# Peptides against a protein of PDB entry 5HOI, part 22

Target 1, 351 residues: chain A of PDB entry 5HOI
Amino acid sequence: FRYMPFSPAGTPFGFTDRRYLTMNEVGYVSTVKNSEQYSITVSFFDVGRFREYHFEDLFGYDLCFLNEKGTLFGQSKTGQIQYRPHDSIHSNWTKIIPLQAGERITSVAATPVRVIVGTSLGYFRSFNQFGVPFAVEKTSPIVALTAQNYRVFSVHYSQFHGLSYSLSELGTSSKRYYKRECPLPMSLPNINSDMKKDANLDYYNFNPMGIKSLFFSSYGDPCIFGSDNTLLLLSKWRSPEESKWLPILDSNMEIWKMSGGKETTDIHVWPLALAYDTLNCILVKGKHIWPEFPLPLPSEMEIRMPVFVKSKLLEENKAILNKKNEIGADTEAEEGEEDKEIQIPVSMAAE

## One batch from the design tools (peptide; aimed at target 1 I255 I267 E300)

Design b1_p13_6 (made by RFdiffusion4)
Pose (drawn by RFdiffusion4):
Structure b1_p13_6 (pose): chain A 322 residues (1-190, 198-318, 341-351), chain P 13 residues (1-13)
Amino acid sequence: FRYMPFSPAGTPFGFTDRRYLTMNEVGYVSTVKNSEQYSITVSFFDVGRFREYHFEDLFGYDLCFLNEKGTLFGQSKTGQIQYRPHDSIHSNWTKIIPLQAGERITSVAATPVRVIVGTSLGYFRSFNQFGVPFAVEKTSPIVALTAQNYRVFSVHYSQFHGLSYSLSELGTSSKRYYKRECPLPMSLPNDANLDYYNFNPMGIKSLFFSSYGDPCIFGSDNTLLLLSKWRSPEESKWLPILDSNMEIWKMSGGKETTDIHVWPLALAYDTLNCILVKGKHIWPEFPLPLPSEMEIRMPVFVKSKLLEENKEIQIPVSMAAE
Amino acid sequence: SIPASEAVKELLS
């Protein structure tokens, strides 16, 4: 099996010279093939706070993670990473991650206080926001990483357990695991979208902590999974809280559509900030549309019963209250 | 941000 470079809400090149590296509630990072180099553009949705800028990529960064304080870039092959703070007060720093034979950097993540690099051999290298290393850890092969403040949500893969996840906190003292390689019941992919699933074999469209600090993941099944009770290991449950396919179906008047798709950015309490993509492909294009907000709904709505009540989709009060 | 219901209606138009 070949591990692919993962970034949250990243898009493939397809038949173009540009794609999105990473995408969330802060903004979007795109890269354009420029003859022999690349042109990286860092954009923001709150235009008033941060200034959109661009720079020339002489290395071919294919890994990226965006937070409110800076942008982290990475190269899956050479192992070079660069953290660019949004403000000009703080300097950019660059490090090169040691990679063994065939070892690839599969995912990177950054917070205002931590920088995380994961490799295909299971190396977990952590730094502060300035590049000072804390510890190098060996874990299962990492395929996806996201972080919030001091906590890290890592997704692992092997030939035995399949997909597993670890939830840990990088405290000032030492590293503490909340959950260590527990089952991750995310649906795997089972065609026009072949380009995407080669770029992202797991179908993990994005994963992120919620605005209130709960781990979330958005697989190819277009269902938002939230980790409940992660503080008590014996009570941990993955809860499906939004069937985005059902919502587009309800808002479209019960019509099956093959051209409307959801691209996850982040979860804010009960609202999924996303990009509504219109077209044959399931990933967003250029220019990037304005973000949309989709309220979470428990998957308790049946299509056949909703069609009877309407004879947008009107929902029976008895069912809506449930 | 645009409410999804309104954005979906505009896409279907």

Design b1_p13_6_s1 (made by RFdiffusion4, then SolubleMPNN; from b1_p13_6 with S1M S5K V8I)
Fold by OpenDDE base, seed 5:
Structure b1_p13_6_s1 (fold): chain B 351 residues (1-351), chain A 13 residues (1-13)
Amino acid sequence: as target 1 above (351 residues)
Amino acid sequence: MIPAKEAIKELLS
């Protein structure tokens, strides 16, 4: 097994000179091969809020994480990382992560307040947004990272135990675990069944874990989208005993339903983010399961959140509204339609 | 953003 650099919704080069390093709800980062160099472009979906920028990459960055304040780049082999704020007010910074022989940076994540580096030997390195180190922790080998505010969702791989996950909060003084190396019930790519198409083999060689993306939802729940095209959401993670993974979307089934039951074997979902009850994604038609160039417009796919997630979100929203009302902010609450009967998907009624 | 149902119809046309 070879640890590969992972970035959320990153694409392979395939037969081209260009790929996406990462993409999410904020935008997309592309890289183009120019002889021995690369040209990186950071593009945004909200062109009114952000200005596209580019730079020459002499290092061959193969890791990327985009947030609302900046872009983190990493080179998996050399250990170089660079943070580039989107604004011109804050300075770029570069750092070399010390790597052991054969160690690779496997994933990087950045929030407005934290930078995280994970490695193939399971070194978890945390920094502030200015690249000042907090700690180094030894975990199981890290294969993927995402972060929101102070929270980190990490995916680990062991040859003996398969996939596990951690959910942690990086405070000022200490790291708190909500979950620590718990089993992750995600299907790995099946080499024998799925590799019948050359395009699937190319993607497997790029991403052996088949994790297309991982992110936090708008409500701060960890989400993962695997090779089976199922969106998993970690529910009730604040209560260790009640925490469970929910299959909140089978994207192949939803494409099939939306087509009216037509053949949709050439239509693929490429996940960006989960905003409320909507999966932001790129719909891709073709042989490759990933978007090519130019990037298609993002699509919104409604998810049928399980009743238990909707009820908790309604309770959390009511608690937020009640707190706003106690603070005397006259925000006209638009009366959103309460009464839409939550049709339970038939696939959950088979227990 | 485009509703996925509309985008799928367009991709299948």
Scores: peptide ipSAE 0.532, ipTM 0.954, DockQ to the pose 0.641
OpenDDE base, seeds 1, 2, 3, 4: peptide ipSAE 0.529, 0.528, 0.531, 0.530; ipTM 0.953, 0.953, 0.954, 0.954

Design b1_p13_6_s2 (made by RFdiffusion4, then SolubleMPNN; from b1_p13_6, 5 letters changed)
Fold by OpenDDE base, seed 4:
Structure b1_p13_6_s2 (fold): chain B 351 residues (1-351), chain A 13 residues (1-13)
Amino acid sequence: as target 1 above (351 residues)
Amino acid sequence: MIPAKEAIAELLK
């Protein structure tokens, strides 16, 4: 087994000199190989809020995480990381993460307040947004990271235990675990079935875990999208005994339904983010399961949230509305019909 | 953003 650098929704080069290092709801980071150098472009979906920028990458960054305040880059082999704020007010900073022999940075994440580095040996390194270190923790080997504010969702891999996950909060003085190396019920890519197509082999070599992306929902729930094209959401993670993974979307089934039952074997969902009850994604048509260049416009795929998630969404929406009302913002609350029967995804209907 | 249903309908043309 080989640990590969993971970035959320990152794409392989394939047969091209260009790939996406990462993409999410904020934007997309591309890299183009020019001989021994790379040109990196940080692009945004909200072109009114952010200005696209580019720079020459002499290090060959293979890790990336984009947030609303900046972009974190990493080089998996050298241990170099760079944080580039989108705003010119804050300086770029570069740091070398000390790596042991054969250790690689496997994933990086950044929020406006934290930078996280995970390694193939399970070193979890935390920093502030200025690269000041907080702690180094030894965990199981980290294969993927995402973060929102102070929260970190980490995916771990063990040859003996398969995939596990942690959910932690990085305070100023301490790390709190909500979940610590709990089993992750995500299917790994099936080498024998999926590798019949060369395009799937290329993707597997790029991402052996098949994790297309992981993110926090707008409600701060950990989400993961695997090779099975199922979106999993971690529900009730604050209650250790009640916490469960919910298969909130079978994207292959939804594509099939939306096509009117046509063959859609060449249409793929590439996940970006979960905003409320909507999966932001790129719809990809072609041989590759990942978006090529130019990047297609993001699509919104409605998710029929399970009943227990909708109640929480309604409570959170009420809390947001109450907070807006306290701020004196006349937002006409569309009284969305409370009683829309949440059709449980057919895959969750027990016969 | 484009509704996924519309985007799929365009991709199937």
Scores: peptide ipSAE 0.569, ipTM 0.958, DockQ to the pose 0.643
OpenDDE base, seeds 1, 2, 3, 5: peptide ipSAE 0.565, 0.566, 0.565, 0.566; ipTM 0.958, 0.958, 0.958, 0.958

Design b1_p13_6_s3 (made by RFdiffusion4, then SolubleMPNN; from b1_p13_6, 4 letters changed)
Fold by OpenDDE base, seed 4:
Parts: structure tokens; C-alpha cells; sequence
Structure b1_p13_6_s3 (fold): chain B 351 residues (1-351), chain A 13 residues (1-13)
């Protein structure tokens, strides 16, 4: 097994000189190979809020994380990381992460307040947004990271135990674990079934864990989208005994339903983010399961959240509305129809 | 953003 650099919704080069380093709800980062160097472009979906920018990459950044305040880049082999704020007011910074022999940076994440670096040896390095280090922790080998605010969702891999996950909060003085290296019930790519298509082999070589993306929902729940095209959401993670992974979307089944039961073997969901009850994604048609260039417009796929998740979401929305009302923002609360019966998918009604 | 149902319809045409 080889640890590969992971970035959320990153794509392989395939047969092209270009790929997406990462994409999410904020935008997409592309890289184009120009001889021995790369040209990186940071593009945004909200073109009114953000200005696209590009730069020459002499290092060959193979890791990326995009947030609303900046982009973190990393080079898996050299240990170089660069943070580039979107705003010109803040300076770019570069650091070299010390790597042991054979160690790789496997994933990076950045929020407006934290930078996280994970390695193939399980070094978890935390920094502030200015690259000031907080701590180094030794964990199981890290294969993927995402972060929102102070929270970090990490995926770990062990040859003996398979996939595990951690959910932690990076305070100023200490790291708190909500979950620490708990089993992750995500299926790994099946080499024997998936390798029947050359396009799947290329993707497997790029991402052997099959994690297409991981993110926090708008409610701050960890989400992961694997090779099985199922969106998993970690519910009730604040209550260790009640915490469970929910298969909130089978994207293959939803594509099939939306097609009217047609053959849809060439239509693929590429996950970006979960906003409320809607998966933001790229719908891809073709042999490759990933988006090519130009990037198609993002699509919104409604998720039939289980009733017990919806109730929590409604409570959180009411709490957000109440806070807005306390701040004197006259946002007319459209009383969205509370009574939309969430039909529990028949597959979940059997418990 | 485009509703996924509409986008799938366009991809199947």
C-alpha cells in the first residue's frame, strides 16, 4: 500500500496536463503542468465575493485545501506548505514541515483560524492561520483531513484495522477529542471489481482509499463520500454513546431515480459540500468518475434526511433565527413549511 | 446551482 496525497474532491491528471487540486462549496483549485512547473488557478463559485487568481508553482503542489479566507497548498514529498490568503491585505507564508525518511504529507486542511497537516506516519501538526505551530501529535497514519473553524475530521488507515476516524477540536491550549480513532464504516475500493475499467484504475492509483471527499456539513457534522458513492454523515457526535454514521444518500440510487430508471452507469456524482439538506455536487457524464475541464456548474441534490436528523436541523435553524433576531436583522423568516413529511427511505424503515 | 434532477435530464438528452 502507498500513501497518496489526498485533497477534498481532488482529481487525477488522467491523460491530461491539468487537474483539480481540490474543490468545495467555495470554489475549485486547478493546476496545469507547464514543462517542469505548474500554473495554479484558484477559482470561486461566488465571483462577486472573490476574485480568481493564479500563480506559478515551482514546487509541484499536490495537496490543497480551499476555504473562505485562503488556500493552503502542500507538497507531499518535500513537506513544503504555502498558505495564500484570498485577500491581498494578508501576506502569503511558506513553511517546510520536517518529514522523516519515507514520510509524506498525506493531507492538509485549513480554516480561517487553523492549519492542519497530516502525514503517512501519523504526525498531526497544528498551526494557526499565520503558520505559528501549536502542537505535534502522533496518531495512526493520516490519509485524509478536513476542518471547519476549530474542528478537525481526520481519517486514519491501519493495515490491521482498516479505516478509522477522529473528530477533534483545536483550542488555543489543548486538543479535545469527540472521537478518537473510532472505526469508520466506509467500504474501501474493491480492486477486483473496480479495476475492470481503466478509468477506475487511474482513479485508484490516485486515491487508493476511494475517499472522493470529506467535509463538515453546514451544521458542523462530519461527512464522507467514498467509492461506493454513499454519503455518510456522523450524527450525534457530541454524545459518544449515541454517535452513529448515517448513510444519508446513495447517489447511484438517486441518479437512477432522477433518470426515471434509465441506465445511468456513465453519470457520476462528484461531492463538494453538504449545505443543510442539499448535497452540492458536480454531475459528471463520461468514462471518468471525476469532472474534467471546464468544470460543469454545481448541482444541488436534495437529501432526505432521517426525521431524527431533521428535528436537530430544525432546532439549529430556530437557534440561528433567534440569534439573528437578537442582533436586529429584519430577515423575514419565511415560515418554510415545517410539515414536509420526510419519507424515510424504505431501506431505513426496516429497523 | 442547478437542481440535480434538471442537470441529470440535460445529461441524458
Amino acid sequence: as target 1 above (351 residues)
Amino acid sequence: MIPAKEAIKELLE
Scores: peptide ipSAE 0.525, ipTM 0.951, DockQ to the pose 0.641
OpenDDE base, seeds 1, 2, 3, 5: peptide ipSAE 0.522, 0.522, 0.522, 0.523; ipTM 0.950, 0.950, 0.951, 0.951

Design b1_p13_6_s4 (made by RFdiffusion4, then SolubleMPNN; from b1_p13_6, 5 letters changed)
Fold by OpenDDE base, seed 4:
Structure b1_p13_6_s4 (fold): chain B 351 residues (1-351), chain A 13 residues (1-13)
Amino acid sequence: as target 1 above (351 residues)
Amino acid sequence: AVPAKEAIKALLS
């Protein structure tokens, strides 16, 4: 097994000189090989809010995390990280993460308030948005990270225990765990079945965990999308005894249904984000399970959340609305159609 | 974004 650099929805080079370092609901970061250098472009879906920018990468950044305030880059082998704010008001900063012999940065995450670095030896390093360190913690080997505000969702791998996850809050003085290295019920890529196609082998070599992406939902629930093309959502994570992973979307099944039952073996979902009950994704047609260039427009796929999840989400949304109203923000009351019959995913009705 | 159902139809056309 080899630890590979992971970035949310990052794509391999394949046979090309270009790839996506990361993509999410904010935008996409691409890199192009130019001889001994790389050209990085940070592009946005909201072209009115953000301006595309590019720069020459002399380091060969292989890790990336994009948020609404900036882009974090990392080099897995050298330990170099760079944060580039989208706005010119804040300066770029660079830091070297000390790595042991054979240690690699495996994932990076950034929010407007935190920077997180995870390594193949399980060093979890936290910083503020200015690169000031908070702590170094030793965990199980980190294979993926995402973060929202102060929350971090980390995926860990052990050769003995497989995949685990943690959910933590990075306060100013301390890290709080909501979940700490709990089993992650995600299927790993099957070498024997999937490797019959060269494209799947290339992807496996790029991402041996098969984690296409991980993110927080708009409600702050951890989500993960594996090689099985199932979107898992961590429900009730605030209540340790009630915490469970929900298979909220089988994307292969949904593509098949939406096609009218046609063969859709060449159509793939590439996950970006979960906003409310909608998976933001790129629909990919072709031999590769990942988007090529140019990037297709994002698509929205409705998710049939289980009743108890939707009810809780509606309550949380009402609480957010009420809190905004108390602050005197004009909340356009999107009358959430309370009466939309919550179709339980058919996969949950078979128990 | 485009509704996935419409996007899939367009990809299959």
Scores: peptide ipSAE 0.530, ipTM 0.954, DockQ to the pose 0.645
OpenDDE base, seeds 1, 2, 3, 5: peptide ipSAE 0.529, 0.530, 0.529, 0.528; ipTM 0.954, 0.955, 0.954, 0.954

Design b1_p13_7 (made by RFdiffusion4)
Pose (drawn by RFdiffusion4):
Structure b1_p13_7 (pose): chain A 322 residues (1-190, 198-318, 341-351), chain P 13 residues (1-13)
Amino acid sequence: FRYMPFSPAGTPFGFTDRRYLTMNEVGYVSTVKNSEQYSITVSFFDVGRFREYHFEDLFGYDLCFLNEKGTLFGQSKTGQIQYRPHDSIHSNWTKIIPLQAGERITSVAATPVRVIVGTSLGYFRSFNQFGVPFAVEKTSPIVALTAQNYRVFSVHYSQFHGLSYSLSELGTSSKRYYKRECPLPMSLPNDANLDYYNFNPMGIKSLFFSSYGDPCIFGSDNTLLLLSKWRSPEESKWLPILDSNMEIWKMSGGKETTDIHVWPLALAYDTLNCILVKGKHIWPEFPLPLPSEMEIRMPVFVKSKLLEENKEIQIPVSMAAE
Amino acid sequence: SVPASTAVKEMLE
């Protein structure tokens, strides 16, 4: 099996010379093939706070993670990473991650206080926001990483367990695991979207902590999974809290559509900030549309029952209250 | 940001 470079909400090149590296509630990072180099553009949705800028990529960064304080870039092959703070007060720094034979950097993540690099051999290298290393750890092969403040949500893969996840906190003292390689019941992919699933074999469209600090993941099944009770290991449950396919179906008047798709950015309490993509492909294009907000709904709505009540989709009060 | 229901309605028009 070949591990692929993962970034939250990243898009493939397809038949174009540009794609999105990473995408969330803060903004979007795109890259354009420029003859022999690349042109990286860092954009923001709150235009008033941060200024959109661009720079020339002489290395071919294919890994990226965005937070409110800076942008982290990474190269899956050479192992070079660069952290660019949004403000000009703080300097950019660059490090090169040691990579063994065939070892690839599979995912990177950054917070205002931590920088995380994961490799295909299971190396977990952590730094502060300035590049000072804390500890190098060996874990299962990492396929996806996201972090919030001091906590890290890592998704692992092997030939035995399949997909597993670890939830840990990088405290000032030492590293503490909340959950260590527990089952991750995310649906795997089972065509016009072949380009995407080569770029992202797991179908992990994005994963992120919620605005209130709960781990979330958005697989190819277009269902938002939230980790509940992660503080008590014996009570941990993955809860499906939004069937985005059902919502588009309800908002479209019960019509099956093949051109409307959801691209996850982040979860804010009960609202999924996303990009509504219109077209044959399931990933967003250029220019990027304005973010949309989709309220979470428990998957308790049956299409056949909803069609009877309407004879937008009107929902029976008895069912809506449930 | 735009409510998803409004954006979906505009796409269907």

Design b1_p13_7_s1 (made by RFdiffusion4, then SolubleMPNN; from b1_p13_7, 7 letters changed)
Fold by OpenDDE base, seed 4:
Structure b1_p13_7_s1 (fold): chain B 351 residues (1-351), chain A 13 residues (1-13)
Amino acid sequence: as target 1 above (351 residues)
Amino acid sequence: SIPAKEAIAEILK
């Protein structure tokens, strides 16, 4: 097994000179190979809020994380990381992460307040947004990271235990765990079945964990989208005993339904983010399960959240609304969505 | 963004 650099919704080069380093709800980062150099472009879906920018990459960044304030880049082999604010107010910074022999950066994440680096040896390195280090922790080998505000969702891999996950909060003085290296019930890619298609082999070589993306929902729940095209959401993570992974969307089944039951073997969901009850995704047509260039417009796929998730989400929305009202923000309360009957996904109703 | 149902209907044309 080889630890590969992971970035959320990153794509392989395939047979092309270009790929997406990462994409999410904010935008997409592309890299184009130009001889020995790369040209990186940071593009945004909200072109009114953000200006696209590009730069020459002499380092060959193979890790990326995009947030609303900047882009974190990493080079898995050299340990170089660069943070580039989207604005011109803050300076770019570069740092070398010390790596041991054979250690690689496997994932990076950045929020407006934290930078996180995970390695193939399980070094979890935390920094502020300016690259000031907080801590180094030894964990199980990290294969994927995402972060929202102070929270980090990390995926770990052990040859003996398979996939595990952690959910932590990176305070100023300490790391708090909500979940620490708990089993992650995500299916790994099946080499024997999936490798019958060359396109699947290329993707497997790029991402052997099959994690297409991981993110926090708009409600701050960890989400992961695996090779099985199922969106998993970690529910009740604040209550260790009640915490469970919910299969909130079978995207293959939803594509099949939306097609009217046609064969849709060439249509793929590429996950970006979960906003409320909608999966923001790219619908990919073709042989490759990942988006090519140009990037198609994002699509919204409605998720049928389990009743217990939606009730909690409604309570969290009411709490957010109340907190906004206390701050004097006129948010028109759309009263009308309370009565939408939460259809439990048919896959959950068959028990 | 567009509704996935509409996007699929367009892809299938």
Scores: peptide ipSAE 0.504, ipTM 0.943, DockQ to the pose 0.648
OpenDDE base, seeds 1, 2, 3, 5: peptide ipSAE 0.502, 0.502, 0.503, 0.502; ipTM 0.942, 0.943, 0.943, 0.942

Design b1_p13_7_s2 (made by RFdiffusion4, then SolubleMPNN; from b1_p13_7, 7 letters changed)
Fold by OpenDDE base, seed 4:
Structure b1_p13_7_s2 (fold): chain B 351 residues (1-351), chain A 13 residues (1-13)
Amino acid sequence: as target 1 above (351 residues)
Amino acid sequence: SIPAKEAIKSLLS
């Protein structure tokens, strides 16, 4: 087994000189091979809010995380990381993460307030947005990271225990765990079934965990999208005993339904983010399960959240609305969404 | 963004 560099919704090169290093709701980061160099472009979906920028990459960054304030880059083998603010107010900074022999940076994450580096040996390194270190913790081997504000969702892999996850909050003085290396009920890619297609082998070699992406929802719930094309959401994570993974979307089933029951074996969901009850994704048609160039427009796929999730979402939305109203923002309350009968996903209705 | 249902229709056309 080899630990590969993971970035949320990152794509392989395949047979091309181009790939996406990462993509999410903010935008997409591409890299193009040019001899021994790379040209990196940071592109945004909101072209009114952000300006696309590019730079020459002499290091061969293979890790990336994009947020609304900047882009974190990493080189898995050398341990180099670079943070590039989108604005010119803050300077770029570069740091070398000390790596042991054979250690790799496996994932990086960045928020406006934190930078996180995870390694194949399970070193969890935390920094502020300026690259000032907070702590180094030894965990199980990290295979994926995402972060929102002060929260970090980490996925770990053990040869003995398979996938686990942690949910933590990175304060200034301490790390708090909400979940610490708990079992992650995500299926690993099935080598024997999926490897019949060369495209699946290429993707497996790029991402042996099959984690297409992981993110926090708009409500701050950890989400993961695996090789089974199921979106899992961690519900009730504040209550350790009540916390559970919810299969909130079978994307293959939803594509099939939306097609009117046609064969859709060449249509794939590439996850970007979960905003409220909507999966933001790229719909991909072709042999490759990942988007090629140019990037298709993002698509919104409605998620049939379970009633107990929607009630929480409605309460959180009401709380957000009330807080906006206290700030004097005229938000028209669309009263009409309370009565939409939440169809429990058919996968949950079979029990 | 576009509704996934419309995107799928366009991909199948």
Scores: peptide ipSAE 0.525, ipTM 0.953, DockQ to the pose 0.668
OpenDDE base, seeds 1, 2, 3, 5: peptide ipSAE 0.524, 0.523, 0.524, 0.524; ipTM 0.953, 0.953, 0.954, 0.954

Design b1_p13_7_s3 (made by RFdiffusion4, then SolubleMPNN; from b1_p13_7, 8 letters changed)
Fold by OpenDDE base, seed 5:
Parts: structure tokens; C-alpha cells; sequence
Structure b1_p13_7_s3 (fold): chain B 351 residues (1-351), chain A 13 residues (1-13)
């Protein structure tokens, strides 16, 4: 096993001079190899909100994270990171992350308020959006990161314990854990059965964890999409005892159903984001399980959220909408976090 | 965005 640089929905070069460094609901970042240099393009799905931009990469960035405010780049071996705001108002910044001998940056994440760097030795480094450091923490080896606002979803790997995950909040003064190195019930790529196809071996060498992407849902739930093409959502993560992973979509099964039961072994889902009850994805046809160039238009795949997750998400959204509407009225009302237990009616558990 | 069912139908045509 080797720690490889991971970026959400990043693709290998394969037999080409170009790949996607990352993609999500905001857009996609591509790199093209030009002799000893790389040309990076940051493209957006909402062309009315964002302007595509390009730059020459002399460092060979192999890590990327895209958000609504900027793009974070990283070089896994040298420890160089660069943040590029999408607007021209804020300046780009570059920093060198100190790495030990054989240490690599394995993943980077960025929100409008935080930058996170994870390493193969389990160094978790946090910064603000301007590259000012907050802390360095030692964890189990980090293999993947994503972040939303102040929250970080990290995936860890140990040869002894397999995959684990953490969910943390990076406040102003301290890091809070909601989950700390808990077992992650995700299947690893099956080396023996799936590697009979050269395309699967190439992808495994690029991404040995088989994590196609990880993201937060529009409701702020951690999501992961593995090599088994199952979308897992972490439900009830605020309640330690109630927290569980939900298999909310088998994408192979949904493709099969949508085809009318035809053979669909050459059709692949490439995950971008979970927006409400819809997986945003790229549908790929061919030998490679990843999108090639040009990027196909994103597709919307409806998920069968468990009725209880849909109801709780609707109530949390009503509570968030009501709080947003109340913050529009100047009233000083008190901090009463009443965690009201929603009593689930017994009758719908039988189908 | 395109509904996945329509996108799959186009990929199978």
C-alpha cells in the first residue's frame, strides 16, 4: 500500500496528458501536462456567477479542493500549497508545509473560512482562508479530507484498524470532535476480482482507497462514495449514540433500474455532490470509470432517502429557515437549544 | 442538469 494524493472526484491521467484534479457542484479543475510544466484551468458549472481562469503550474500540483470562494492546490511531495480566490479582490497566497522524510500531503480541503492539510503521517494542519496557522494535531494517517464552513470530515487509514473517520468543528479557539477516529463501514477495492480489467488497476494505482469522492450534503451531513458505488451518509452525527451510516444510494442498482433492466456494466456514476435528495453526478460510458474530456453535463440522480431522514431534514431545514427569518428581526431571544426528541411513529417500518 | 434517467437512455441509444 502507498499513500496517494487524494482530491474529491479527481481523475487519473490514464494514457492522456490531462486529468481532473477535482470536481464538485461548483465546478471542475483540470490540469494538462506541457513538457516540464502544467497548465491548470478552473472551470465552473454556473458560468453566470463565476469566470473560468487559467494559470501555469511550475510545481506540478497533484492535490486540489474547489469551493465557492477559491481553489486550494497542493503538491504532495514538496509540501507546497496555494490558495487562489476566484475573485480578483483577494490575493493568492502560497505556503510550504514542513514535511518529514517520506511524509506526503495526502489530502487538502478549503472552505471560505478554513484551510486543512492532512498527511500520510497523520498530521492535521489547520489555517484560516488567508493561510494563518491555527494548530497542528497528530492523528492516524489521513487519506481523505473534505470541509464545509467550520466542519471537517476526515478519513483515516491504519494497516491494523482499516478505515476510520472523524467529524470535527474548527472553531476560533478550539477543535471540537463529534466523531473521533470511529470505524468507517466502507468497502475497500477488491484487488482480486476487479483488477482483471486494466482500467480498474490504473484507477487503483491512482486511488487505492477507492474513494471516488467525499463531501458534505446540502444539509451538512458527511457523505462518502466508495469503489462499491454506494453513497453513504452519516446520519444523526450530533448524537454520539444515534450516529449511523446510511446506504442512501446503490448507484449500480439505480442505473440498472433506470435502463429498464438492461446490461449497464459500461455505465458509471462519478459523484459530485448531494443536493437535498438528489445526487449530482457525471454519467460516464466506457472502459474508464471516470469522466474524460470534454466533461459531460452533470446529471441528477434521485436518492431514496429513508422517510425518517427526509422528515428530520425537512424539520431541520424549517428550523434553519425559521432561524434565518428570525435573525432578520432584531429580537434578543435566548440561546435555548431544546433538542426536542422527534417521536417516530411505529407504523412505517414494515415495507 | 439532466435527469439521470434521460441521460442513461441517451447513453444506451
Amino acid sequence: as target 1 above (351 residues)
Amino acid sequence: MVPAKEAIAKLLS
Scores: peptide ipSAE 0.553, ipTM 0.956, DockQ to the pose 0.585
OpenDDE base, seeds 1, 2, 3, 4: peptide ipSAE 0.550, 0.551, 0.551, 0.552; ipTM 0.955, 0.956, 0.956, 0.956

Design b1_p13_7_s4 (made by RFdiffusion4, then SolubleMPNN; from b1_p13_7, 5 letters changed)
Fold by OpenDDE base, seed 5:
Structure b1_p13_7_s4 (fold): chain B 351 residues (1-351), chain A 13 residues (1-13)
Amino acid sequence: as target 1 above (351 residues)
Amino acid sequence: SIPAKEAIKELLE
């Protein structure tokens, strides 16, 4: 096993000179090899809100995280990180993360308020948005990171225990754990079954964990999309005893259903984000399970969330609406879609 | 964005 640099929805080069470093609901970051250099482009889905920009990369950034305020870059071997605000008013900053011999940055994450760096030796490094360090913690080896606001979802790997996860909040004075190195019930790539196609071997060599992406939902729930093409959502994480992973989407099954039961073995979901009850994704047709160039338009895949998740989300939304109404904001709430009978998928009704 | 059902239909044509 080798620790590889992970970025959310990042793609391999394959046989090309170009790849996506990362993509999500905000946009996509591409890199192109140009001799000994790279050209990086930061592109956005909302072209009215953001302007595409590019720069020359002399360092060979292999880690990336995109948010609404900026892009974090990292070089896994050298420990160099760079934060580039999308707004030209804010200055770029660069920092070198001290790495031990053989240590790699395995993942980076950035929010408008935090920067996080995770390593193959389990060093968890936290910074503010200006690159001022808060703390260094040693955890199990980090293989993936995502963050939303002050919350961090980290995935860890141990040769003895497999995958684990942590959910933490990076306050001003201290780190709080909601979950600390708990078992992650995600299937790892099966080398023997999945590697029958060369394209799957290329992807496995790029991403041995098979984590296509991880993100927080619009409701702030940790989500992970593995090699099995199942979207897992961490429900009830505020209640440590009640917290569980929910398989909220089998994307292969959903593609098959939407096709009317046709062969769909060449159609692949590439996850971007979970917004409400819709998976924002790229639908990919072909030999490679990842999007090529140009990037196809994003697609919205409806998620049949379990009734108890929808009810809790409705209660949380009602509580948010009631708080807005107490503050006297005349937002005309459109009354509409209350009464759609939540069809429980037959596969969940067998307990 | 487009609905995934429509996108899948287009990819299968």
Scores: peptide ipSAE 0.522, ipTM 0.950, DockQ to the pose 0.661
OpenDDE base, seeds 1, 2, 3, 4: peptide ipSAE 0.519, 0.520, 0.522, 0.520; ipTM 0.950, 0.949, 0.951, 0.950

